# Peptides against a protein of PDB entry 5TUV, part 52

Target 1, 107 residues: chain A of PDB entry 5TUV
Amino acid sequence: KEVIDRLRYLKAEIEDLELKERELDQQKLWLQQSIKNVMDDSINNRFSYVTHEDICNCFNGDTLLAIQAPSGTQLEVPIPEMGQNGQKKYQINLKSHSGPIHVLLIN
Target 2, 107 residues: chain B of PDB entry 5TUV
Amino acid sequence: AQECQNLEVERQRRLERIKQKQSQLQELILQQIAFKNLVQRNRHAEQQASRPPPPNSVIHLPFIIVNTSKKTVIDCSISNDKFEYLFNFDNTFEIHDDIEVLKRMGM

## One batch from the design tools (peptide; aimed at target 1 E81 L94)

Design b2_p25_7_s2 (made by RFdiffusion4, then SolubleMPNN; from b2_p25_7, 12 letters changed)
Fold by OpenDDE base, seed 3:
Structure b2_p25_7_s2 (fold): chain B 107 residues (1-107), chain C 107 residues (1-107), chain A 25 residues (1-25)
Amino acid sequence: as target 1 above (107 residues)
Amino acid sequence: as target 2 above (107 residues)
Amino acid sequence: SEIAYSFTLDLTELHKPLNSKDFES
């Protein structure tokens, strides 16, 4: 039956796509490990920074906060809610597990 | 017929996921290149200056940038060990990661 | 308060820019 043949064809193609997706997942994993290795290198780590000028060139006209924190620091943004005074609350929560957080006012 | 339609939908779904994963993988590769370029730039700059930058003049990776209006009032509560931060804004804000900053820098 | 957005600082993860306006009810 033509329907049966179509089903068989589609199932085979989906199986091939599953293999392709797994291949991409593995490539991502290995690339992530490569990035970690590069960034953990002592020389690279020493020079892994940007300047105030760099940040100012990327953004214009607003207040800029630079928040430097250890890898693994958790960031949370709750849904903005109305406060008791009728003012909306916009919040950012940061929690580090391995070291202090540093905040710099850029502009 | 219905099963064929279901599989065709699944096929298209997987194709889109694969496309997205390929794009993400390419972005990670570009990020690794951008990081290496950043390191090279900083090494060269310090060689020319014959000294490292002042300790509080640079932002070390990883970091995030918070962008808000100059009129925005910002309140920050910090734990004693500086492991936990709570930011309160009276207006909206934007968050950008270091990867995006490197892109904007043209690295 | 319900969390609208959450992520971990990780040099190996890509994140889209976040605008707090996107989560206002």
Scores: peptide ipSAE 0.500, ipTM 0.901, DockQ to the pose 0.895
OpenDDE base, seeds 1, 2, 4, 5: peptide ipSAE 0.493, 0.495, 0.498, 0.498; ipTM 0.900, 0.898, 0.900, 0.901; seed 4 fails the geometry check

Design b2_p25_7_s3 (made by RFdiffusion4, then SolubleMPNN; from b2_p25_7, 12 letters changed)
Fold by OpenDDE base, seed 3:
Structure b2_p25_7_s3 (fold): chain B 107 residues (1-107), chain C 107 residues (1-107), chain A 25 residues (1-25)
Amino acid sequence: as target 1 above (107 residues)
Amino acid sequence: as target 2 above (107 residues)
Amino acid sequence: SKIAYSRRLDLTELHESLNSKDFEK
């Protein structure tokens, strides 16, 4: 019947969409690896930096801190909640596993 | 039929996911281009200056930028090996990753 | 981890303090 034909059509289309999703997933993985390879290249790595001027041109902030850490460093920013002292806590936790963390004051 | 409706909902869900994945893929492509442009800029700049920038004058990738008020009080605890950092702020702050910075720089 | 350095940071001394190898109080 017509309903059966509609079901068949929808199932076939969904199957095609599944294939498209898998294709995009593979492309993403490939591109991620490509980016990693480019950034890890010794020559590119030597020049992979920004200046204080670059940062100042990007922000009009009062206090700008630049925190540089190795790839894979864990960054934790807890949701601001009321502490035991009745004040909200605003904090950043950093944990590196492959090298030291460096902090620079920009302005 | 109810089955047709269910499949149509699934079809629409998959179409939306595909659209999102395509957008994410484009962002990765732009990130790679931005990084290459950054490297090219820095190589050219150092060539013109005939020397690398002084240490601690640049921020190497990967990094984050913390933006807060000049009135914000910041407490910092650091481990001996500088692998662990704990920042406490008495007010709100913003965090921006290096990808966003490159975008703002027009790379 | 064991914390070796903890202080309230002022912007004037922040850069020098964080790049110091002496974290003794």
Scores: peptide ipSAE 0.027, ipTM 0.845, DockQ to the pose 0.030
OpenDDE base, seeds 1, 2, 4, 5: peptide ipSAE 0.026, 0.027, 0.026, 0.027; ipTM 0.847, 0.844, 0.846, 0.848; seed 2 fails the geometry check

Design b2_p25_7_s4 (made by RFdiffusion4, then SolubleMPNN; from b2_p25_7, 12 letters changed)
Fold by OpenDDE base, seed 3:
Formats: sequence, C-alpha cells, structure tokens
Structure b2_p25_7_s4 (fold): chain B 107 residues (1-107), chain C 107 residues (1-107), chain A 25 residues (1-25)
Amino acid sequence: as target 1 above (107 residues)
Amino acid sequence: as target 2 above (107 residues)
Amino acid sequence: SEIAYSFTMDLTELHKPLNSSDFEK
C-alpha cells in the first residue's frame, strides 16, 4: 500500500534528522567547552576587556550602566508590575556565587 | 493518512529546529573569533602604550550593558559582600550582553 | 514576582537583547 510505503519513508527520514540534531547538539557542547578553555587562558583573561569608548561607540543618547560580574552570575528580570503608589516596578536582580559585582556609569 | 500528516508535520518541525541550531552554532563560532580579535586588539594597544589601562577605565568580561533614558531614576540595593544586587528603575530599560557588544564593535 | 527573563553570565550562551517593556502585564 502506498500509505504504508509513505509512512516507512517518513519514519526513516525523521530518524536521519534525529541523528543530525544530536550531531549539532554535540558540536555545540564541544564548542562551548572550547570557548571556556580560551577564556580561561591566562593571557586571554588578562586582555578580556572593553573600554568606555567601546561602549559609547555602540550606544548613544541614554544612561549606560556597565555591570561586570564573575562568570556564572545569575541575572533575573521579573515581570514589571504596578507598585502601591501606582508606579510600575522595573527591576534587575543579580546574584553572584564567587565574587563581587562591579557597576560603572558610562554615560 | 492522518498518521502521514502527523509525521510530515514532525518532519518539518525537526527541519526548522536543525536550521535554528545550525545558525546558533555559527554565531558561537563567530563569537569565539570576535573574542580572540578583542584580545589581540588589547594586547597590541597595551604594547603601543607600554602600559596597561587604568584599573577603573575598562570593563572586564563577562558584563552586561543596561540602557535607559537619561530621565530614569535608578536605585540600587547591595548586599554587604557585594554578591547580590537589586536595581530598581522608574522606567523601562534594555539589557545587552557582552556578545552583542563585541558584534557592535565589529570584532 | 514571576520571572520574565533570566540567564547566566558567560560567553557560552547567546541572548537576545531584552526590553523590559516586552513583558509588562
């Protein structure tokens, strides 16, 4: 039956796609590890920074805060909601587990 | 018939996921290259200046940039150990990670 | 409060720019 043949064909193709997806997942994992290794290198770590000028060239016209924190720091933004006085609350929560957080006013 | 349709939908779903994962993988590769270019730039700059930049003049990775109106009032609560930060804004804000900044810098 | 957006700071994950207004109730 043509329907049975079509089903068999589709199932085989989906299986091939599953293999491809797993391959991409593994490639991503290895690339992430590679990035970590590159960043952890002593020389690379020493020079892993941007300047105020770099930031100002990327943004303009508004207040710019630069927040530097240790790798692994967790950032959370809750859904904005109305406060008791009718003012909406816009928040950013940061939690570091290994060191202090530093904040710089750029503009 | 119905099973064929279900599998065809699943096939298309997987194809789209694979496409997205391929794109994300390419972006990560470009990010690794951008980071290496950043390191190279900074090494060269410090060699030319024969000195490192002032300690508070640079922003070390990882970092985020918060962009908000100049009229926005910002309040910050900090834990004693500076491991936890709570930012309150009276207006909307935007968050950009260091990866995006490197892109905007043309690294 | 329900969290609208969260991530861990590192260079191994890609994140879209966040606009807080996108998650207003």
Scores: peptide ipSAE 0.525, ipTM 0.907, DockQ to the pose 0.874
OpenDDE base, seeds 1, 2, 4, 5: peptide ipSAE 0.515, 0.520, 0.521, 0.518; ipTM 0.906, 0.905, 0.907, 0.907; seed 5 fails the geometry check

Design b2_p25_8 (made by RFdiffusion4)
Pose (drawn by RFdiffusion4):
Structure b2_p25_8 (pose): chain A 104 residues (1-83, 87-107), chain B 106 residues (1-49, 51-107), chain P 25 residues (1-25)
Amino acid sequence: KEVIDRLRYLKAEIEDLELKERELDQQKLWLQQSIKNVMDDSINNRFSYVTHEDICNCFNGDTLLAIQAPSGTQLEVPIPEMGQKKYQINLKSHSGPIHVLLIN
Amino acid sequence: AQECQNLEVERQRRLERIKQKQSQLQELILQQIAFKNLVQRNRHAEQQARPPPPNSVIHLPFIIVNTSKKTVIDCSISNDKFEYLFNFDNTFEIHDDIEVLKRMGM
Amino acid sequence: EEPKIHVSNAHVVERDGKKVTVFTL
């Protein structure tokens, strides 16, 4: 039948696709690890910053609010319901205080 | 028969997912070289100049909140711990450290 | 209008039957 070996063929490709994903899952998990190791060198953390000019060049006009918090800080944004509509940002930081810079 | 329809849908799924994973994989690589160059760029600027800490500098990780000039922004801290509440009377946008690093080149 | 979030790891969580967009730094 046309269908029964449409199966055997498809069932012979997905393992290549399955192993490819396993490989891609391993590559991603120690690429992320190598990224973590670089952003926590003490020398590299010393220069891991951006200036006002950089922000202004990438955001034309308006009011810009820069919010800095430690890693793992959770940001929650609810739906714009009505109660006047509510546009709000819920910020939870357990590892430390937050720093807010008003960009001009 | 429906064991044929199930695997063809599953195949495309795996394909569409494996493709997106290869995309975020190179984005992660781009994230590292952009971070390395950003660090190298700041070191070179410090040899021609040190900028003060609370001003003119934003440390990673961070977010950029963009809204209209006529928008009022309120910041509230309550009795509950480890909580921050920002209110806007109008719409806003949130951008990440990764995107700003891309917009500036590397 | 809805707010725009350009964060790569942003996802939707349901709480008390409402959707909430959650992500981390």

Design b2_p25_8_s1 (made by RFdiffusion4, then SolubleMPNN; from b2_p25_8, 9 letters changed)
Fold by OpenDDE base, seed 4:
Structure b2_p25_8_s1 (fold): chain B 107 residues (1-107), chain C 107 residues (1-107), chain A 25 residues (1-25)
Amino acid sequence: as target 1 above (107 residues)
Amino acid sequence: as target 2 above (107 residues)
Amino acid sequence: EEPKIHLPNAKEVMKNGKKVLVFNL
């Protein structure tokens, strides 16, 4: 009957979608590796930087901190709660496990 | 039938997941393009200047940017080995990754 | 206002009874 035919159709379509999803997963993996390889290339790495001007142009008028941290560095941002003094706690905690963290004041 | 409805829900779930993955893949492609454009820009700039930029004038990838009001008071406590940083702000802030910065730069 | 964090892979954890957003760089 119609229901049986619909079930068969849906099952077949789901199977096709599974294949498509796996394809996308592989493409993502490939592209991620490609990006990593491109960034790790010695020539590209040499030129993989932005200037202070670049950053300032992106964020006009604000105080800017640039943070360079090793991979795996943990960044914690507590959700601000009202403190005893009536001031919310705005905080950033950084913890590296593999090397020093570098902070630059841009402006 | 209930089974048919269940499969239709599953199909739709997979379609949405695939759509999300396609979007994520597109973002990765844009990231790769942006990075390549950045490298090309910097190579050309250094070629024209016949010298690399001063070391303290550039920010090497990867990095993050913290932006806050110019009126925000920032207190920073740093461990002796620079593995831990504690930032306290008297007001809110934003954090952006280097990918977003490249986008803002038009790369 | 709450901080706006434009980083991927946010994980919310509880520390000292308070919510904390954790990111791995």
Scores: peptide ipSAE 0.597, ipTM 0.902, DockQ to the pose 0.746
OpenDDE base, seeds 1, 2, 3, 5: peptide ipSAE 0.545, 0.587, 0.573, 0.571; ipTM 0.899, 0.901, 0.900, 0.901

Design b2_p25_8_s2 (made by RFdiffusion4, then SolubleMPNN; from b2_p25_8, 7 letters changed)
Fold by OpenDDE base, seed 4:
Structure b2_p25_8_s2 (fold): chain B 107 residues (1-107), chain C 107 residues (1-107), chain A 25 residues (1-25)
Amino acid sequence: as target 1 above (107 residues)
Amino acid sequence: as target 2 above (107 residues)
Amino acid sequence: EEPKIHLPNAREVMKDGKKVRVFTL
């Protein structure tokens, strides 16, 4: 009876968890769409920017590249391996299929 | 019983998924808030200045930031159509998304 | 040290016999 009761309890709880998970999935989709709509709004889009100063304040002293690429752009970062010269190769490969990539250098 | 154990494993798996989804949802909420705050800030700033910022002084969303030491040498090869970029670094680097930047900005 | 990439949508692939981390922007 104890095992049976435990089974019933677990099944009921799992059912509740399924409902909760579906609710969260829906909320995520709604929120994602909401964010997209807000960002795509003409007025918001006009003001959706950061300044060079903003970026510099976030990363003091570093050399900074700001990359603007179309959605879906693939960014590849090979795991650095020792080259023939005995130095690790640090690389970034960008590949866009829908438009040009724009890069800004920030000092 | 084996059935009870199986259900307990499933229960735990679902709980972990729910926890992850809750965390992801919270991040999305913060993203939305940060973006709205950014827009508000910029609108206010432009109103005070009575002009938009210089075109080359701002970085429009979406973007990513590559940061590296000021001593790092960066070489870049670009395709004719600017669809492909190859960056070579002589040292390590970091990459951050615009969401993280907004967080660092306190948005 | 290896580059620190703070981006979502990460996956690892083999390209030309080496491991590559790929991210979708």
Scores: peptide ipSAE 0.649, ipTM 0.906, DockQ to the pose 0.731
OpenDDE base, seeds 1, 2, 3, 5: peptide ipSAE 0.641, 0.641, 0.645, 0.645; ipTM 0.904, 0.904, 0.905, 0.907

Design b2_p25_8_s3 (made by RFdiffusion4, then SolubleMPNN; from b2_p25_8, 8 letters changed)
Fold by OpenDDE base, seed 4:
Structure b2_p25_8_s3 (fold): chain B 107 residues (1-107), chain C 107 residues (1-107), chain A 25 residues (1-25)
Amino acid sequence: as target 1 above (107 residues)
Amino acid sequence: as target 2 above (107 residues)
Amino acid sequence: EEPIIHLPNAKTVMKDGKKVRVFTL
């Protein structure tokens, strides 16, 4: 029956797709680790920076803050709601658990 | 048959998920390339200058950038240990990761 | 206007009855 043949075909294709997905998952894992290793390399780490000029060139005329925080730092951005004074509250809360946070004013 | 339809839905779901994963992998590859290009640029620049940049002139990865209008008033409260930061803005802001910055830089 | 956050791994939580977008750096 055509339906039976279609079922068999679909099941086989799904199995192939499962293999493909697992392959992609492995590739992602390895690539992520590779990136980490490259970034953690002493020579690369020495040169892993951008300049103030780089940042300024990316953003025209805005006030810019650069934030450097340890991994795992929580960044909270409340959805702005009207305050008692009728002004929306725009906030950023940062909380680190492993080290100090560093903030640079670019301009 | 209902079973065929169920499997076709499953097949399509897997295909879309695979496509998304492929796209994510491509982005990771681009990130790796961008980082390598950044390192190469900085190495060359320091070789030409025969000195490293001043410490306060560069931002080491990883970082995030907060951009807001030049008219935005920013208030910052910092804990004694610098583990907690509270930023108050009188207007909206935007936050970008270092990956996006590298993209904007053309790396 | 709501802040635009170009960071991955966003989670929305409730704090003090308010919605808060939380990101892990």
Scores: peptide ipSAE 0.634, ipTM 0.904, DockQ to the pose 0.733
OpenDDE base, seeds 1, 2, 3, 5: peptide ipSAE 0.576, 0.629, 0.629, 0.630; ipTM 0.902, 0.902, 0.903, 0.905

Design b2_p25_8_s4 (made by RFdiffusion4, then SolubleMPNN; from b2_p25_8, 7 letters changed)
Fold by OpenDDE base, seed 2:
Structure b2_p25_8_s4 (fold): chain B 107 residues (1-107), chain C 107 residues (1-107), chain A 25 residues (1-25)
Amino acid sequence: as target 1 above (107 residues)
Amino acid sequence: as target 2 above (107 residues)
Amino acid sequence: EEPKIHLKNAKIEMKDGKKVTVFTL
């Protein structure tokens, strides 16, 4: 009987947790859509940029490439494998479908 | 007893997923705030300067940042339409999204 | 040393039998 009561309690709690999880999923979807709407706004889009100074302040001592591309651009980074010459292949592949990719050398 | 234990495991699994979803939601909120702060900063800066930033001096969202050693040799193959890029590095690199950059900027 | 990936929404996929980090901007 103790077990029966515990089972009933657990089942009820799990049901409540399912509701909570669905609520969080909904909130995530709404927030993601909100972010898209904010970013797609003409005024916000005009000012949605960072400067060279911003990037340099975030990173020091390395060569920095800034790659700006349209939303939806696909990026692939293969796990480096040994090439024919015995050297690892460090690669980045980018494919845009909606516009050109722009690359800036920051330093 | 075994059924009770199974439900307890399920409960704990759901609690953990909820915790993760709550954390992810918080990150999205911070992302939205960071973007709004970025836009506000840039609007104010352009108002003060009475002009937009020079072309090629800013990186528009969305973007990625690649950082690598100053010694790293980078080769880039670009398609005619600039829709496809292939980067080859002779050494390892790090890659960052704009979300992380905005976080590092303290937005 | 493997490239360090700091992409929030990146995922690992298999392409031609190789592991590939895939990300969409």
Scores: peptide ipSAE 0.638, ipTM 0.907, DockQ to the pose 0.894
OpenDDE base, seeds 1, 3, 4, 5: peptide ipSAE 0.620, 0.636, 0.592, 0.619; ipTM 0.907, 0.907, 0.902, 0.906; seed 5 fails the geometry check

## One batch from the design tools (peptide; aimed at target 1 I67 P70 V77 L94)

Design b2_p26_1 (made by RFdiffusion4)
Pose (drawn by RFdiffusion4):
Structure b2_p26_1 (pose): chain A 104 residues (1-83, 87-107), chain B 106 residues (1-49, 51-107), chain P 26 residues (1-26)
Amino acid sequence: KEVIDRLRYLKAEIEDLELKERELDQQKLWLQQSIKNVMDDSINNRFSYVTHEDICNCFNGDTLLAIQAPSGTQLEVPIPEMGQKKYQINLKSHSGPIHVLLIN
Amino acid sequence: AQECQNLEVERQRRLERIKQKQSQLQELILQQIAFKNLVQRNRHAEQQARPPPPNSVIHLPFIIVNTSKKTVIDCSISNDKFEYLFNFDNTFEIHDDIEVLKRMGM
Amino acid sequence: DLAFKTTLDFANPDRKTFFDSSKVEP
């Protein structure tokens, strides 16, 4: 039948696809680990910043609000329902205080 | 028969997912070289100049909130701990550290 | 109900880089 070995063929490809994903899952997990190791060198943390000019070059006009918080800080944005519509940002920081810079 | 329809749908799924994973994989690489160059760029600027901490500098990680000039922004802190509430009377946009690093090159 | 939820982590590959509230249906 045309269908029964459309199966055997498809059932012979997915394992290549399955192993490829396993490989891609391992590559991603220790690429992320290598990224964590670089952003927590004390020397590298010292220079992990951006200036006003950089932000202004990438955002034309308007009011810009820069919010800085420690890693793992959660940001929750509800739906723009009505109650006047509500546009709001819920910020939860357990590891420390937040720093807000108004860009001009 | 339906064991044929199930695996063809599952195949494309795996394909569409394995493709997206290879995309975020190189984005992660791009994230590291952009971070390395950003650090190297700031070291070079400090040899020609030190900028003060609360001003002219934003440390990673961060977000950028963009809204209209006529938009009023309110900041509220309540009795509950580890909570921040920002209110806007109009629409806004949020951008990440990764995207700003890309927009500035590396 | 939530339209967007994320954590601020530079190394998070599932992190969404852009959010626009005007595109969200009430």

Design b2_p26_1_s1 (made by RFdiffusion4, then SolubleMPNN; from b2_p26_1 with D1Q K5S F10L P13S F18H E25P)
Fold by OpenDDE base, seed 5:
Structure b2_p26_1_s1 (fold): chain B 107 residues (1-107), chain C 107 residues (1-107), chain A 26 residues (1-26)
Amino acid sequence: as target 1 above (107 residues)
Amino acid sequence: as target 2 above (107 residues)
Amino acid sequence: QLAFSTTLDLANSDRKTHFDSSKVPP
């Protein structure tokens, strides 16, 4: 009786959790769309930037590259491999689907 | 008993996913707030200056920041097609996305 | 295999905000 009751309870709880998870998924989609809408707004888009100073204040002592790309651009870093000359290869791959990628040297 | 154990494992798995999704929602909310704050800051700044910033002085979202040693040699090339970019570094680097930058800025 | 991957999007809650190539195991 106890085992049977536990099974029934667990199954019911799992069903409730499934519903909760779906609810959260929908909320996520809604919020993501909200963010996109806010960013795509003409006024917001016009002012959606950080300054050179902002970046310099966040980082010190290194060479800084700012890479601006369209939303949805994919960034990949392969596992560093040894090159032919024995040097490790450190690489960033970017793939854009909606426009050009812009690179700025900050310092 | 075994069936109970299996369901308990499944229950726990779902609970963890729900927790993760709740955290993601919170992060998205914070991102949206940070973006709105950024926009407001920039609007105010441009109003005070009575001019927009120079084009090369700002980085439009979305973006990433790559920081590396001053000694690092960086090569940038277009690969495969005009939408793919390859960055080669002769040394290690760090990547910081726009979300992290906004957080560091206190947005 | 990739050491790191992400998509540039503020609406992406799954993205990692930081990556250090020096910490990638060989």
Scores: peptide ipSAE 0.570, ipTM 0.909, DockQ to the pose 0.834
OpenDDE base, seeds 1, 2, 3, 4: peptide ipSAE 0.555, 0.557, 0.556, 0.569; ipTM 0.909, 0.908, 0.908, 0.909

Design b2_p26_1_s2 (made by RFdiffusion4, then SolubleMPNN; from b2_p26_1, 9 letters changed)
Fold by OpenDDE base, seed 4:
Structure b2_p26_1_s2 (fold): chain B 107 residues (1-107), chain C 107 residues (1-107), chain A 26 residues (1-26)
Amino acid sequence: as target 1 above (107 residues)
Amino acid sequence: as target 2 above (107 residues)
Amino acid sequence: QLAFSTTLDLADSNRVTHFDSSKVKP
């Protein structure tokens, strides 16, 4: 029966796709770990920075804050809500678990 | 048949997930390359200068850039250990992560 | 609740590298 054959074909293909997806998941984990290892290398870590000039070349005109924080620091932005005075609240919440956060005014 | 249609929907769902995962992997590869290029640039620059940059002149990864109007009033609350920051803005802002900066730098 | 959330990590595969608070519909 054509329907039965189609079902069998689809099931087999889905199984293959499942394997492919798992393969990609493993590759992602490997690559993420690789990046972490590269960044944690003492030499690489020493040179893992940008300059004020770099930032100024990328952005201009507005007030620029550079916020440096340890890897894994969480950043959250609530949905802007109306405050008591009628002003919308624009917020950034940062939470580090491993070290202090540093803020630099670029311009 | 209904069963066949259900499997085809699942097949398509898996294909889309796989596509997304492939894209994520490519992005991670680019991020790693960008980082390595940054490190190489900085190493070369410091060798030519025969000294490291001033400590307050660089921004270590990871970081974010916040840009807002020069008229924006920014209030910041900081925890005692500087592990937690709350920024309040009286106007809109934009956030750019270090990955975007590296891209803009051509890394 | 949250308009945006992320973790500072270069190993993050999140493609959202930019956020504009003005684009959020409250």
Scores: peptide ipSAE 0.545, ipTM 0.903, DockQ to the pose 0.826
OpenDDE base, seeds 1, 2, 3, 5: peptide ipSAE 0.538, 0.531, 0.529, 0.538; ipTM 0.904, 0.902, 0.902, 0.903

Design b2_p26_1_s3 (made by RFdiffusion4, then SolubleMPNN; from b2_p26_1 with D1Q K5S F10L P13I K16V F18H)
Fold by OpenDDE base, seed 4:
Structure b2_p26_1_s3 (fold): chain B 107 residues (1-107), chain C 107 residues (1-107), chain A 26 residues (1-26)
Amino acid sequence: as target 1 above (107 residues)
Amino acid sequence: as target 2 above (107 residues)
Amino acid sequence: QLAFSTTLDLANIDRVTHFDSSKVEP
């Protein structure tokens, strides 16, 4: 009976956890949509930028590339492989589906 | 019993997932707040300046920052429509997204 | 094979905020 009671308890708890997880999933979707809506707002979109100064204040010393791309742009970095000359190749691949990508050199 | 153990493992798995989802939600909220703060900052700044910033002085979201040594040679291949970019580096690099930048900015 | 993949989107909770290529083993 003890085992049976424990089983019942665990099953009930798992059911509650399933409900909670679904609730969290819905909240995530809601928040994601909310963020999109906020960003897509014309006024917000107009002011959704950082300055060169902002970036320079955040980073120092190295070459900085700022790559601006449309939302949804995919970024991929392959595993570095040895090149023909024995040098490792480091790459970044960007693919946009909705608009051009812009690159700015900072520092 | 084995069945109890199995359910306890499942319960723990679900609890961990829930915890992760809760953390993700918190991060989303912070991101939204940071974005709103950025917008407010920029609106106020432009109001004070009575003009928008020069177009090439700002970086619109979303963006990434690529950080690499000043000695790094960077080659870039661009598609005709500028929808695809391939960056080649002869040395290591770091990528920082706009979220990280906003955090560093204290937004 | 990819060492890193993400999508530029503030609403994407799966985004990696930082990537260091020097830490990737071949």
Scores: peptide ipSAE 0.547, ipTM 0.905, DockQ to the pose 0.889
OpenDDE base, seeds 1, 2, 3, 5: peptide ipSAE 0.530, 0.531, 0.534, 0.537; ipTM 0.905, 0.903, 0.903, 0.905

Design b2_p26_1_s4 (made by RFdiffusion4, then SolubleMPNN; from b2_p26_1, 8 letters changed)
Fold by OpenDDE base, seed 1:
Structure b2_p26_1_s4 (fold): chain B 107 residues (1-107), chain C 107 residues (1-107), chain A 26 residues (1-26)
Amino acid sequence: as target 1 above (107 residues)
Amino acid sequence: as target 2 above (107 residues)
Amino acid sequence: QLAFSTTLDLANINRVTHFDSSKVKP
C-alpha cells in the first residue's frame, strides 16, 4: 500500500515537473527571439555600441583588442600546441558568414 | 521498490534541469535589460553632443575583447573578404565577450 | 581539437563570457 501510494505520488509530481520544463523551454525560445528582435530594431542597432573609454574602464594594463563581427560569427580556440620553432602556439580563429570582421586596438 | 527508486532519481534529475533553465532565463532577461540600458545611454549621449561618435571610435555589438600582455607578439592573418581572421599569439590571452563588458559597465 | 568554441550572439545561452588560454593544457 505504501509503495503503491508513493509510486502514484512520484508519477504525479514528475508529470507536473515535465509540464514546468516544457513551459521554461517555450519561455526561453520566446525570450531569445525577443532579444533578436530588440537588437535588430533599427534604432537599437544604431546605438548598440561601446566606446574606447568604456573598454578602458573595464580593463587595465594589458594589450586590449576589440573584435567586432556580425551576429553568428564563429569563434574557435584550438588547444595550444608546440609550434615548428619550439614555441607554444596560442590561436584564435574567427569566421563570419554574413559580413566583414573589424579589429580595433584599444590599449 | 526499485521502480520507486528509479522515479525518485528521475524526479531529482528533472528538478536540477528546471533549476538550470530558470537560471538561464534570468540571465537572458538581465542581458536584454543591459542592452536596452546601453542603447538609452548612447542615445542620450549623442543628443547631448549633437553628433554621433566617429565610426572608428566605437565598437558595435556583438564583439569580444582579447586581453594579453604588452609583451605578447600578435600576428593576424586576414582573408581577402575579411570574413576570416586568424590570430597567433606567442603567449597566453584572455577573451571577454560583450555581455561581460556590459556587466562590468554596470548596465 | 578545440579548447574553446562559441558564436557571437547575445541570445546564445551557451556563451562562455570569459576564456583564459593559460588554463588550457595541451
Scores: peptide ipSAE 0.541, ipTM 0.908, DockQ to the pose 0.891
OpenDDE base, seeds 2, 3, 4, 5: peptide ipSAE 0.543, 0.532, 0.541, 0.538; ipTM 0.907, 0.906, 0.906, 0.908; seed 2 fails the geometry check

